# Peptides against a protein of PDB entry 5FRP: the designs that were tried, part 34

Target 1, 225 residues: chain A of PDB entry 5FRP
Amino acid sequence: VEWTESIPQIIATREDISKELNQALAKTFIDSDPRVRRTSVMIFNKVPVTEIWKNITNKAIYTSLLHLAREKHKEVRELCINTMAKFYSNSLNEIERTYQNKEIWEIIDTIPSTLYNLYYINDLNINEQVDSVIFEYLLPFEPDNDKRVHRLLTVLSHFDKKAFTSFFAFNARQIKISFAISKYIDFSKFLNNQESMSSSQGPIVMNKYNQTLQWLASGLSDSTK

## One batch from the design tools (peptide; aimed at target 1 Y119 K176)

Design b2_p19_8_s2 (made by RFdiffusion4, then SolubleMPNN; from b2_p19_8, 12 letters changed)
Fold by OpenDDE base, seed 4:
Structure b2_p19_8_s2 (fold): chain B 225 residues (1-225), chain A 19 residues (1-19)
Amino acid sequence: as target 1 above (225 residues)
Amino acid sequence: SPFEERLKEWEKKLEELES
């Protein structure tokens, strides 16, 4: 753990990290101690993306990072999911594709598929996290239409069949959620009007309001877990 | 997939709400 904690500083100060250091770092990602794995993932958060690409040359490290998305240890998994999504976004923004880094890009380009495939685990907590990182890092808000489309195409260009299916399902769900939210708002406005509540439609709308809330809640994870 | 099945279930519930 202590050794791994020193890595960010080393990467920041050293122009070239030795092959040996890369090999040692690769081992930390598969360490039996979750604390070690966590610390290893944190390297990608603490070190600038440009320095990571420059100094971490062992492709096994990147592959291992992606594997941790399915980590059994909740904290490590959650950290990994956020980290890899952010790293993907930062890489797209800051790292040029070259012949030298092609092999690493081949791995990094699979991050979107890796994330979308997590939906098949069918865990509400994981689903919520994936939803979050998609909106924050994979397909963030972009006012420029060309950039937005280009980003989308980039994300989709390396999808496997399962990722595409998940993507379509995700979008379908979002449409349904949007509809439900719209109904929630409408019903809320109705219920906040005393005259409307006193009408014959009052009880009916109240029931629909409750059903809408139940539907929305059913798609959310338990915050206590 | 289990995820797709969950989505279908959710859609059914929403349809019930719309009726």
Scores: peptide ipSAE 0.024, ipTM 0.520, DockQ to the pose 0.835
OpenDDE base, seeds 1, 2, 3, 5: peptide ipSAE 0.023, 0.023, 0.023, 0.023; ipTM 0.515, 0.512, 0.517, 0.519; seeds 1, 3 fail the geometry check

Design b2_p19_8_s4 (made by RFdiffusion4, then SolubleMPNN; from b2_p19_8, 12 letters changed)
Fold by OpenDDE base, seed 1:
Structure b2_p19_8_s4 (fold): chain B 225 residues (1-225), chain A 19 residues (1-19)
Amino acid sequence: as target 1 above (225 residues)
Amino acid sequence: SSFEEKEKEWEKKLEELLK
C-alpha cells in the first residue's frame, strides 16, 4: 500500500522533470547561437517520432521548429526544412490522432503550408529543397491510388490561401518541366540521326534543343552557392 | 568548448527523457 502512495509522487516528479526539460528545450530553439539551434533540430532526427510525441509536449518547441525554416542561418534552415518534412511524414504514418495530442497535431498539420509558403521567398536553393522534400516526404511515391489520394487530401486539408497558390504554381512548373524533358529527348533523338541533322530542319532543332537546355538549367540552383 | 559541454548536457537530458 505504501508503494502505491509513492507512485503519484513519482509520476508528479517525472511530470515536473519533463516540464523542466521541455522548457529548457524550448529555450534552445531560440538561442542566439546557431549551433545550439542546430543541435535542437537534430533531436527530431535522432529520436524516434513516437518518443518525440510522447516526451515533447510543449507546443512552443514545435512552433519554434517551424519558425526555423525561415531563419537566416543557411545550415540551420536547410536542416530544419528537411527535418520538419520528414517529421511530418513520420507522424502521419506512425502517430494516431487522439484528443490528447490534438493541440500538437494542429501545429504539425501546418507543416505543408509552412513549406509551400517558402516559395514566396523566391530563392532558388530554397525552392529546390522544398521541391525535394515535397516529393520525398509530403507527397511520396505511392503506387496505391487510394493511399496516394488520401495523403494528398491530408496535405491539402490544412492549406492556407498562399499555400494553395504555391501548390498550383508548383504543379504547373512540374508540367512544364516534364514537357521540356520530353522535348529534350525528342530533339536529342532527332540530332542523333545524321540524315535529320543534315536536313534543313537541323539548325532549327539544334536551336530549340539549346533553348530547352538553357531553360532547364535556369531552374536549377547554382551548386556553387 | 562551452558548446560541446552544453551539447553533452543536452544529450544526457534527452537520454533521461527517453528513459
Scores: peptide ipSAE 0.041, ipTM 0.626, DockQ to the pose 0.011
OpenDDE base, seeds 2, 3, 4, 5: peptide ipSAE 0.025, 0.015, 0.005, 0.015; ipTM 0.602, 0.419, 0.321, 0.432

## One batch from the design tools (peptide; aimed at target 1 Y119 F170)

Design b2_p20_1 (made by RFdiffusion4; failed a check: too like the target's own chain)
Pose (drawn by RFdiffusion4):
Structure b2_p20_1 (pose): chain A 225 residues (1-225), chain P 20 residues (1-20)
Amino acid sequence: as target 1 above (225 residues)
Amino acid sequence: ATVLEAGETLKEVREAVEAA
């Protein structure tokens, strides 16, 4: 851990080495101890994306980084998901493509598909995290009309069938959810004024709204929240 | 657009559940 903690500054201060470091971090990314794996992925977080792209070039680093996204260990998996997504976003907004660096890009480009494939594990927390992460770094809400799409295609550019089916299923749910929130408000407004304390639908509509709110809460990690 | 709306909708769902 002590050794792994020092790399970001070294990489940030010296290009003298990209050989031994690439040789070492590869082992550091698959170590038995989760602390070092965390401290390893923290590199992609602490040191700027450019210096990562310049200094570390070994194929195994990125594959291990993405590989850990499916790991049992939670603290590592979450930081991994967040990191490789913010990295994917920054790894397009700063670094162009040439004849030589494309060799590793096929990994950086399969990031969204890998991210979308996490939904298939069916975990509430993970689904929530991927949800939060995608719209934070991948498909941002800014800044304009055209580039969102221009990049959206580049995100969609490298998908497997699963990524597409899940990409679309996420969208197919969106309408059903909208049909829910809209009715949720249409039911929640019932308390704007006295419509039926026990009149028209008082004994029935309360237990439609009260039971309907559970449907939206069934997908969240903490439904009681 | 639908993907972005889906993301916003999920945020609203989280907020609506928390508010409840």

Design b2_p20_1_s1 (made by RFdiffusion4, then SolubleMPNN; from b2_p20_1, 11 letters changed)
Fold by OpenDDE base, seed 2:
Structure b2_p20_1_s1 (fold): chain B 225 residues (1-225), chain A 20 residues (1-20)
Amino acid sequence: as target 1 above (225 residues)
Amino acid sequence: LSSIEAGKNLKKVKELVEKS
């Protein structure tokens, strides 16, 4: 009997804790001190995704997290980009879609679009980071074809027009790079064969090789600036 | 927010996370 009477108090205490947590986090995410904002972002990295979804119910917190992707403070921005990508991936893997969490999912589902829109800032460091988190968290390597396609469709399903444009541009770049690398390997193999070098095709291949190197160098130089 | 208020909120957040 006494144990049963304590349950409502425990539940009430948890609800109170949850309310206080949400109120505090809503403030810390928009604090003027970048150290405070950084600490707020770190909560999403340190706390298990299931506990985050359970205890953080204020939509404004998630919206604020997404806004920090465009933060002026470099360290906070970089942390946020990595955090939100990881959080998205973990949420897809561990959190079921329910009626109760639908409104939060509507925000979380915009993370891919938010990340791809960062390409329009035209900052090389940001672009590199976005590339990294896409391969690590948004579209990770998956040997199962069905799972890979399902993840891809999930990521694309909430894209805005700008995100789609960035996505296609990114893919086009990757295809070009892959093609260039493949050709580089072929040329290298050819150049290592002295008999092939002495053939009538030797000068032609050498010219193509030089063109490929120049293209790669120009593309990489743009990425290293 | 004053630095003092920010510190209080941050402490509160940390304490709440550790209790969960």
Scores: peptide ipSAE 0.125, ipTM 0.777, DockQ to the pose 0.013
OpenDDE base, seeds 1, 3, 4, 5: peptide ipSAE 0.123, 0.120, 0.038, 0.034; ipTM 0.777, 0.774, 0.717, 0.714; seed 5 fails the geometry check

Design b2_p20_1_s3 (made by RFdiffusion4, then SolubleMPNN; from b2_p20_1, 11 letters changed)
Fold by OpenDDE base, seed 5:
Structure b2_p20_1_s3 (fold): chain B 225 residues (1-225), chain A 20 residues (1-20)
Amino acid sequence: as target 1 above (225 residues)
Amino acid sequence: DSLIEGGKLLKKVKELVEKA
């Protein structure tokens, strides 16, 4: 009985510690000193993704991380871009979507858009970095067609209009029309796979595919004007 | 180990904030 009564206090203490940590971290991400901001970003690089999701529960921290992608300080910005891309990829691979983490996922799911929107800054260095992280973390080489398609759909499913436009522009520039076509083919194959369609993921993929097609269609119409 | 590293980093962040 005494042990049971101590549990709430322990939990409360842990919650307090967690709260304090989150509050402190939220402040450090917006600190005027770029070294402090850098160190804050490094937490996401050094701490395993699973631990981050468990311990960093303040959504403002994640939002602040994403904002640093547009920071003026080059080193912090570059670090942030790499960090968020990697974090996104790791999260997709290791973190399950639950009711409890839904709000954080809503932010994390915007990372691809955040990154693709950086192309509008029209900075060569930023563009190169974004290119790099896209190939490394967002859309990595995946020999499994279903996994590759699923990843692509996941990335595209949360695109804003600007990101989508940037995506097409990028693909157009890199002859990645071929890539887009290849992916379209992959999608089609996935959708034509009866096992995939009968799976619980089938409807989800279909919906994402339809959304992608709609976006593609709208993007193509704009390019013809 | 990861929590320890995170804690160390946070400590470093705090120190930097205090020095700034």
Scores: peptide ipSAE 0.097, ipTM 0.730, DockQ to the pose 0.015
OpenDDE base, seeds 1, 2, 3, 4: peptide ipSAE 0.096, 0.060, 0.058, 0.058; ipTM 0.733, 0.689, 0.687, 0.686; seed 4 fails the geometry check

Design b2_p20_1_s4 (made by RFdiffusion4, then SolubleMPNN; from b2_p20_1, 10 letters changed)
Fold by OpenDDE base, seed 5:
Structure b2_p20_1_s4 (fold): chain B 225 residues (1-225), chain A 20 residues (1-20)
Amino acid sequence: as target 1 above (225 residues)
Amino acid sequence: DKIIEAGKLLKEVKKLVEEA
């Protein structure tokens, strides 16, 4: 009988702890000290996604996380971009959509759009990072066609017009890169043949090869070209 | 173990806030 009386108190304590946690985190995500903000983001990185969804219920925290993707402090921004992309992917894989978590999902579903909109900043480092997290977390390699299509449709279903534009530009770049790589391989094969190098076409192919290498080296960070 | 880790991180964050 005594243990039963302690259960409500434990539940109440848990609720109180949860409330205090959420209140504290809401403040730390917007703290003026980048170290505090960084540590706050690390919670989303280190804690399992299921525990995050269970214990962090204040929607303002999630909104604040997304806003850090555009903050001025480079290290915090970079950490945030990686963290939110990973968190999005993990959430899609592990968290069911329910009535209770609908409001949080409405925020999380904007992560792809938030990331694709970063291309408009026109920063090479940001573009490279966005490219990386897209391939790793948003649209990862999936051998199952149905799962791959489903993921793609999920990502696209919440895009704004700007995100769609960036998405198409990114895809166009990928096609160009693939084409360039194919040419690079052909050029490399040609250059490995000494007889071909001594031909009248040798210098022309060498020039094209160098141009291709330069484009690959410089263009991998520019998602809009 | 992961909940404990979350608690540690929260404590660390609180400490940083208090020191700032």
Scores: peptide ipSAE 0.066, ipTM 0.707, DockQ to the pose 0.017
OpenDDE base, seeds 1, 2, 3, 4: peptide ipSAE 0.056, 0.051, 0.049, 0.051; ipTM 0.705, 0.698, 0.692, 0.691; seed 2 fails the geometry check

Design b2_p20_2 (made by RFdiffusion4)
Pose (drawn by RFdiffusion4):
Structure b2_p20_2 (pose): chain A 225 residues (1-225), chain P 20 residues (1-20)
Amino acid sequence: as target 1 above (225 residues)
Amino acid sequence: SELEEAYPNMGHYFAYELFL
């Protein structure tokens, strides 16, 4: 851990080495101890994306980084998901393509598909995290009308069938959810004024709204929240 | 089958964030 903690500054201060470091971090990314794996992925977080692209070039680093996204260990998996997504976003907003660096890009480009494939594991927390992460770094809410799409295609550019089916299923659920929140408000407004304390639908509508709110809460990690 | 199992749990957190 002590050794792994020092790399970001070294990489940030010297290009003298990209050989031994690439040879070492590869082992550091698959160590038995999760502390070092975390301290390893923290590199992609602490040191700027450009210096990562310049200094570390070994194929195994990125594959291990993305590989850990499916890991049992939680603290490593979450930081991994967040990191490789923010990295994917920054790894397009700063670094162009040439004839030589494309060799590793086929990994950076399979990041969204890998991210979308996490939904198939069917974990509430992970689904929530991928949800949060995608719209934070991948498909941002800014800044304009045209580029969102221009990049959206680039995100969709490298998908497997699963990524598409999930990409679309996420969208198919959006309408059903909208049809829910809209009715939720249409039912929640029932308390604006006295419509039926026990009249028209008092004994029935309360237990439609009260039971309907559970449907939206069934997908969240903490439904009691 | 995996998609059918995961399908009911998609998009809920995103909708919750929008709602807030």

Design b2_p20_2_s1 (made by RFdiffusion4, then SolubleMPNN; from b2_p20_2, 12 letters changed)
Fold by OpenDDE base, seed 3:
Structure b2_p20_2_s1 (fold): chain B 225 residues (1-225), chain A 20 residues (1-20)
Amino acid sequence: as target 1 above (225 residues)
Amino acid sequence: DELKKAEPNLGWAYAYRKLK
């Protein structure tokens, strides 16, 4: 743990990390101690993306990072998911594609697919986190249409079949959620009107309102778990 | 991977069929 904690400083102070250091770092990502794995993931959060790309040249480190998205240890997994999504976004924004970094980009370009594949776990907490990182890092709000389309195409260009399926399911869900929210608003407006509540439709709308709420809530993770 | 299902269930899929 202590050794891994020193790595960010080493990366920041040294122009080039030795091959040996890269190999040692690669081992920390697969360490049996979740604290070591956590600390390893944190390197990607503490070190600027440009320095990571410059100094971490062992592709096994990046592959191992992606693998931790399915980590059994919840904290490590959650950290990894956020870290890899952010790292992907930062890489797209700050790192040029060169011949020298091509192999690393081949791995990094699979991050969106890796994330969308997490939906197959069918865990509400994981789903919520993946939703969050998609909106925050993968497909953030972009007012420029050309940039938005370019980002979308970049994200999709490396999808596997399962990721595409998840992507379409995600989008379909968004439509459904939008519809449900619209209905929730309509029902809420109706129920806030005393005259409407006193009408024969009052109980019917109340029932639909409750069903809508239940549906909306059913997709939300229990924050206590 | 025991955690992989054949189809993604994004939490709302089952419930939406009941809203229609």
Scores: peptide ipSAE 0.097, ipTM 0.731, DockQ to the pose 0.152
OpenDDE base, seeds 1, 2, 4, 5: peptide ipSAE 0.066, 0.066, 0.059, 0.060; ipTM 0.665, 0.660, 0.672, 0.669; seed 2 fails the geometry check

Design b2_p20_2_s2 (made by RFdiffusion4, then SolubleMPNN; from b2_p20_2, 10 letters changed)
Fold by OpenDDE base, seed 2:
Structure b2_p20_2_s2 (fold): chain B 225 residues (1-225), chain A 20 residues (1-20)
Amino acid sequence: as target 1 above (225 residues)
Amino acid sequence: SELEKAEPNLGWAYAKKLLE
């Protein structure tokens, strides 16, 4: 653990790290101790993206990072999901595609697919986290239409079949959520009107309001779990 | 993964009948 914790400083201060160091680092991602694996993932958070690409040349490290998205250890998994999403976004923004880094890009370009495939686990906590990283890192708000479309196409260009299916399901869900929110607003307005509440429709709308809330809440993870 | 299902369930699937 202590050795792994020193790696970010080494990467930040040295122009190139040795092949041996890369090999040693690769082993830490599959260490039996979750603390070691966590520390290894944190390297991608602590070291600037440009330095990571420069110094970490062993493809196995990147592959191992992606595999940790399905890690059984919750903390490591959650950290990994956030880390890889952020790393993907930073890479798109800061790293030029060259012949020298092509093989690493082939791995990094699979990050969106890797994340969208997590929806097949059908875990509400995982789903919530994936939702979050999609909006924050994969498909962030972009007012420039051309940039937004380009980013979308980049994300989709490396999807596998399952990822596409998940993507469409996600969009369909968002439409339904939007509709539900719209109804929630309408019902809320009705309930806030005293005359409306005193009408024969009052109890009916109250029931619909409660059903709408229940529906909206049903897809949310329990923070206590 | 052993947890992976054939189709994605992104939440709200079981509650569809409440809105429709």
Scores: peptide ipSAE 0.123, ipTM 0.736, DockQ to the pose 0.151
OpenDDE base, seeds 1, 3, 4, 5: peptide ipSAE 0.122, 0.084, 0.120, 0.119; ipTM 0.732, 0.642, 0.733, 0.735; seeds 1, 5 fail the geometry check

Design b2_p20_2_s3 (made by RFdiffusion4, then SolubleMPNN; from b2_p20_2, 10 letters changed)
Fold by OpenDDE base, seed 3:
Structure b2_p20_2_s3 (fold): chain B 225 residues (1-225), chain A 20 residues (1-20)
Amino acid sequence: as target 1 above (225 residues)
Amino acid sequence: SELEKAEPNLGYAYAYRKLK
């Protein structure tokens, strides 16, 4: 743990991380101690993306990072998901594609697919986290249409079949949520009108209102769990 | 290995049919 904690400072100060250090770091990602794995993931958060790409040259490190997205240890997994999504976004923004870094990009380009494939686990907590990182890092709000389309195409260009299916399901869900929210608003307005509530439609709308709320809540994870 | 389901369950799917 202590050794791994020193790595960010070393990476920040030295241009050349030795092959030996990369090999040692690669081992920390598969360490039996979740604290070691956690600390290893944190390197990607503490070190600028440009320095990571420069100094971490062992592709096994990046592969191992991606594998931790399915880690049994919840804290490590959650950290990994956030970290890899952010790292992907930062890499797209700051790292040029070159011949020298091609092999690493081949791994990094699979991050969107890796994340969208997590929806097949059907865990509500994982789903919520993946939702969050999609909106924050993968497909962030971009007012420039060309940039937004370019980012979207970049994300989609490396999808596997499952990721595409998940992507379409995600979008379909968002449309449904939007519709449900619209209905919630309509029903709320209706229920706030005394004349409407006294009508024959009052009880019917109240029922639909409750169903809408239940539906909206059904996709939310229990924060206590 | 968490068993991958054939289709992603993103939540909300079951209840939408009732809102139409």
Scores: peptide ipSAE 0.076, ipTM 0.717, DockQ to the pose 0.155
OpenDDE base, seeds 1, 2, 4, 5: peptide ipSAE 0.052, 0.027, 0.072, 0.071; ipTM 0.706, 0.661, 0.714, 0.698

Design b2_p20_2_s4 (made by RFdiffusion4, then SolubleMPNN; from b2_p20_2, 11 letters changed)
Fold by OpenDDE base, seed 1:
Structure b2_p20_2_s4 (fold): chain B 225 residues (1-225), chain A 20 residues (1-20)
Amino acid sequence: as target 1 above (225 residues)
Amino acid sequence: SELEKAEPNLGWAYAKKKLE
């Protein structure tokens, strides 16, 4: 653990990381101790993306990072999901595609697919986290249409079949949620009108309002976990 | 590793029919 904790400083202070160090670091991602794995993931959060790409050249490290998205230890998994999504976004923004880094990009380009495949776990907590990182890092708000489309195409260009399925399901869900929210607003307006509530439609709308709320809440994870 | 299901459930799949 202590050794792994020193890695960010080493990367920050050295112009080049030895092959041996890369090999040693790769082993920490598959360590039996969750604390070691956690610390390893944190390297990607503490070190600038440009320095990571420069100094971490062992592709096994990146592959292992992606694998942690499905590990059993909740804290490490959650950290990994956020980390890899952010790292993907930062890489797209800051790292040029070259012949030298092609092998690493081949791995990094699979991050969107990796994340969308997490929806097959059917865990509400994981779903919420994946939703968050999609909106924050994979497909962030972009006012420029060309950039937005380019980002979307980049994300989709490396999808596997399962990721595409999840993507379409996600979009369908968003449409449905939007519709539900619209209904919620309409019903709320109705319920806030005394004359409307006194009408024959009052009880009917109240029922629909409650159903809408229940539907919206049904997709949310338990706050108690 | 987490167990995968055959189809993705994005949280609202089972409640959709009630909203329709």
Scores: peptide ipSAE 0.175, ipTM 0.773, DockQ to the pose 0.149
OpenDDE base, seeds 2, 3, 4, 5: peptide ipSAE 0.141, 0.133, 0.139, 0.076; ipTM 0.755, 0.745, 0.755, 0.657; seed 2 fails the geometry check

Design b2_p20_3_s1 (made by RFdiffusion4, then SolubleMPNN; its pose is not in this set)
Fold by OpenDDE base, seed 4:
Structure b2_p20_3_s1 (fold): chain B 225 residues (1-225), chain A 20 residues (1-20)
Amino acid sequence: as target 1 above (225 residues)
Amino acid sequence: MNTTQLKEAIELQKKLLEES
């Protein structure tokens, strides 16, 4: 009987300790030192998703994580973008939606919108990173059609208007890129043939090839900057 | 093991916060 009565106290104490820890952790996400913020984000990478959901109960932590996607410090921002995308994907795969975790899910479900909204910053580096995490974590290649559609619907179901706009723009861009790459390949094949290159079409194709390359290059971030 | 890792990470953050 006494042991059973102590369990709530232990749970309460653990909850209190957990609460204190969560409060302390929440502060680290908004710390003035980028190193502290970085370390905070790294928790989401180092700790299994199931344990994060179990132990991180302060919604402010998740909100702060999402906010760091717009962090001025490049390293922290980049880490955050990757982390939140991965965390979203892992959560979808491993975490059941319950009444108890509903509030956290409401935040996590905004990750796709948060990421797609980063396109409005109009930064090529950010755009490239967002493109990457979309393909890696948000909408990964899935050979199963039902799973792929389900994931897509899940991602879209919580989009704000801006995210939808970005989504459509992204897809349109991808189509254009795909087309350009296809053309690039075709032109490359043509130009690799000496007979074709020496033909009357040679200079024309060379010009188109160069234009295609320039267009493709213009959409890429300068890796040197 | 996973809870321990979280605790360690939190403690590390606390230390960083105290040093900042």
Scores: peptide ipSAE 0.050, ipTM 0.675, DockQ to the pose 0.014
OpenDDE base, seeds 1, 2, 3, 5: peptide ipSAE 0.038, 0.034, 0.025, 0.039; ipTM 0.661, 0.657, 0.634, 0.664

Design b2_p20_3_s2 (made by RFdiffusion4, then SolubleMPNN; its pose is not in this set)
Fold by OpenDDE base, seed 2:
Structure b2_p20_3_s2 (fold): chain B 225 residues (1-225), chain A 20 residues (1-20)
Amino acid sequence: as target 1 above (225 residues)
Amino acid sequence: MNTTELKKAIEELKKLEEKA
């Protein structure tokens, strides 16, 4: 009998704790100290996705997470971009869409668009990071054709106009880079052959090689900056 | 932010990490 009477109090206490936690977390994501914001983002990396969805019910937290992708503080921004991409992928894989979590999903479904919109900042470091998380988390290699198509359609289904534009630009860039790398390899092989280098085509290929190298180098960020 | 609230939040998060 005594244990039954304690159940409502435990439930009430748990609800209160959950509410307080959500309120506290919402504040930490917008704290003036970058270290506090960083720690807040790390929660999404350290806690399993299922537990996050269960315990974090305040929409403002998810909205704030997405907003940090444009954070001025470089370290926090970089962490956030990786975190939100991973969280999106894990959510797609592990979280069922229900009526109860619909409002949170509406926010999470904007993550791909949020990431692709970062290309408009026109920062090489950001672009490289976005490229990386797209291949790692948003559109990972999937040998199953049906699963691959389904993932692609899911990612695209919530794109805004700007995200679509960036998506097509990204794909076009990837094709160009792939082609350039292929040509670089071909040119390198040609130039490594003494007979080919001594031919009338030698100087022409050398010039094309240098141009290709310069083009490739111009698209890469300086890791020291 | 109230430091007490932050500490409580961190402690609860640590508990969630331990379940992982």
Scores: peptide ipSAE 0.026, ipTM 0.608, DockQ to the pose 0.014
OpenDDE base, seeds 1, 3, 4, 5: peptide ipSAE 0.022, 0.024, 0.028, 0.020; ipTM 0.572, 0.581, 0.507, 0.568; seeds 1, 4 fail the geometry check

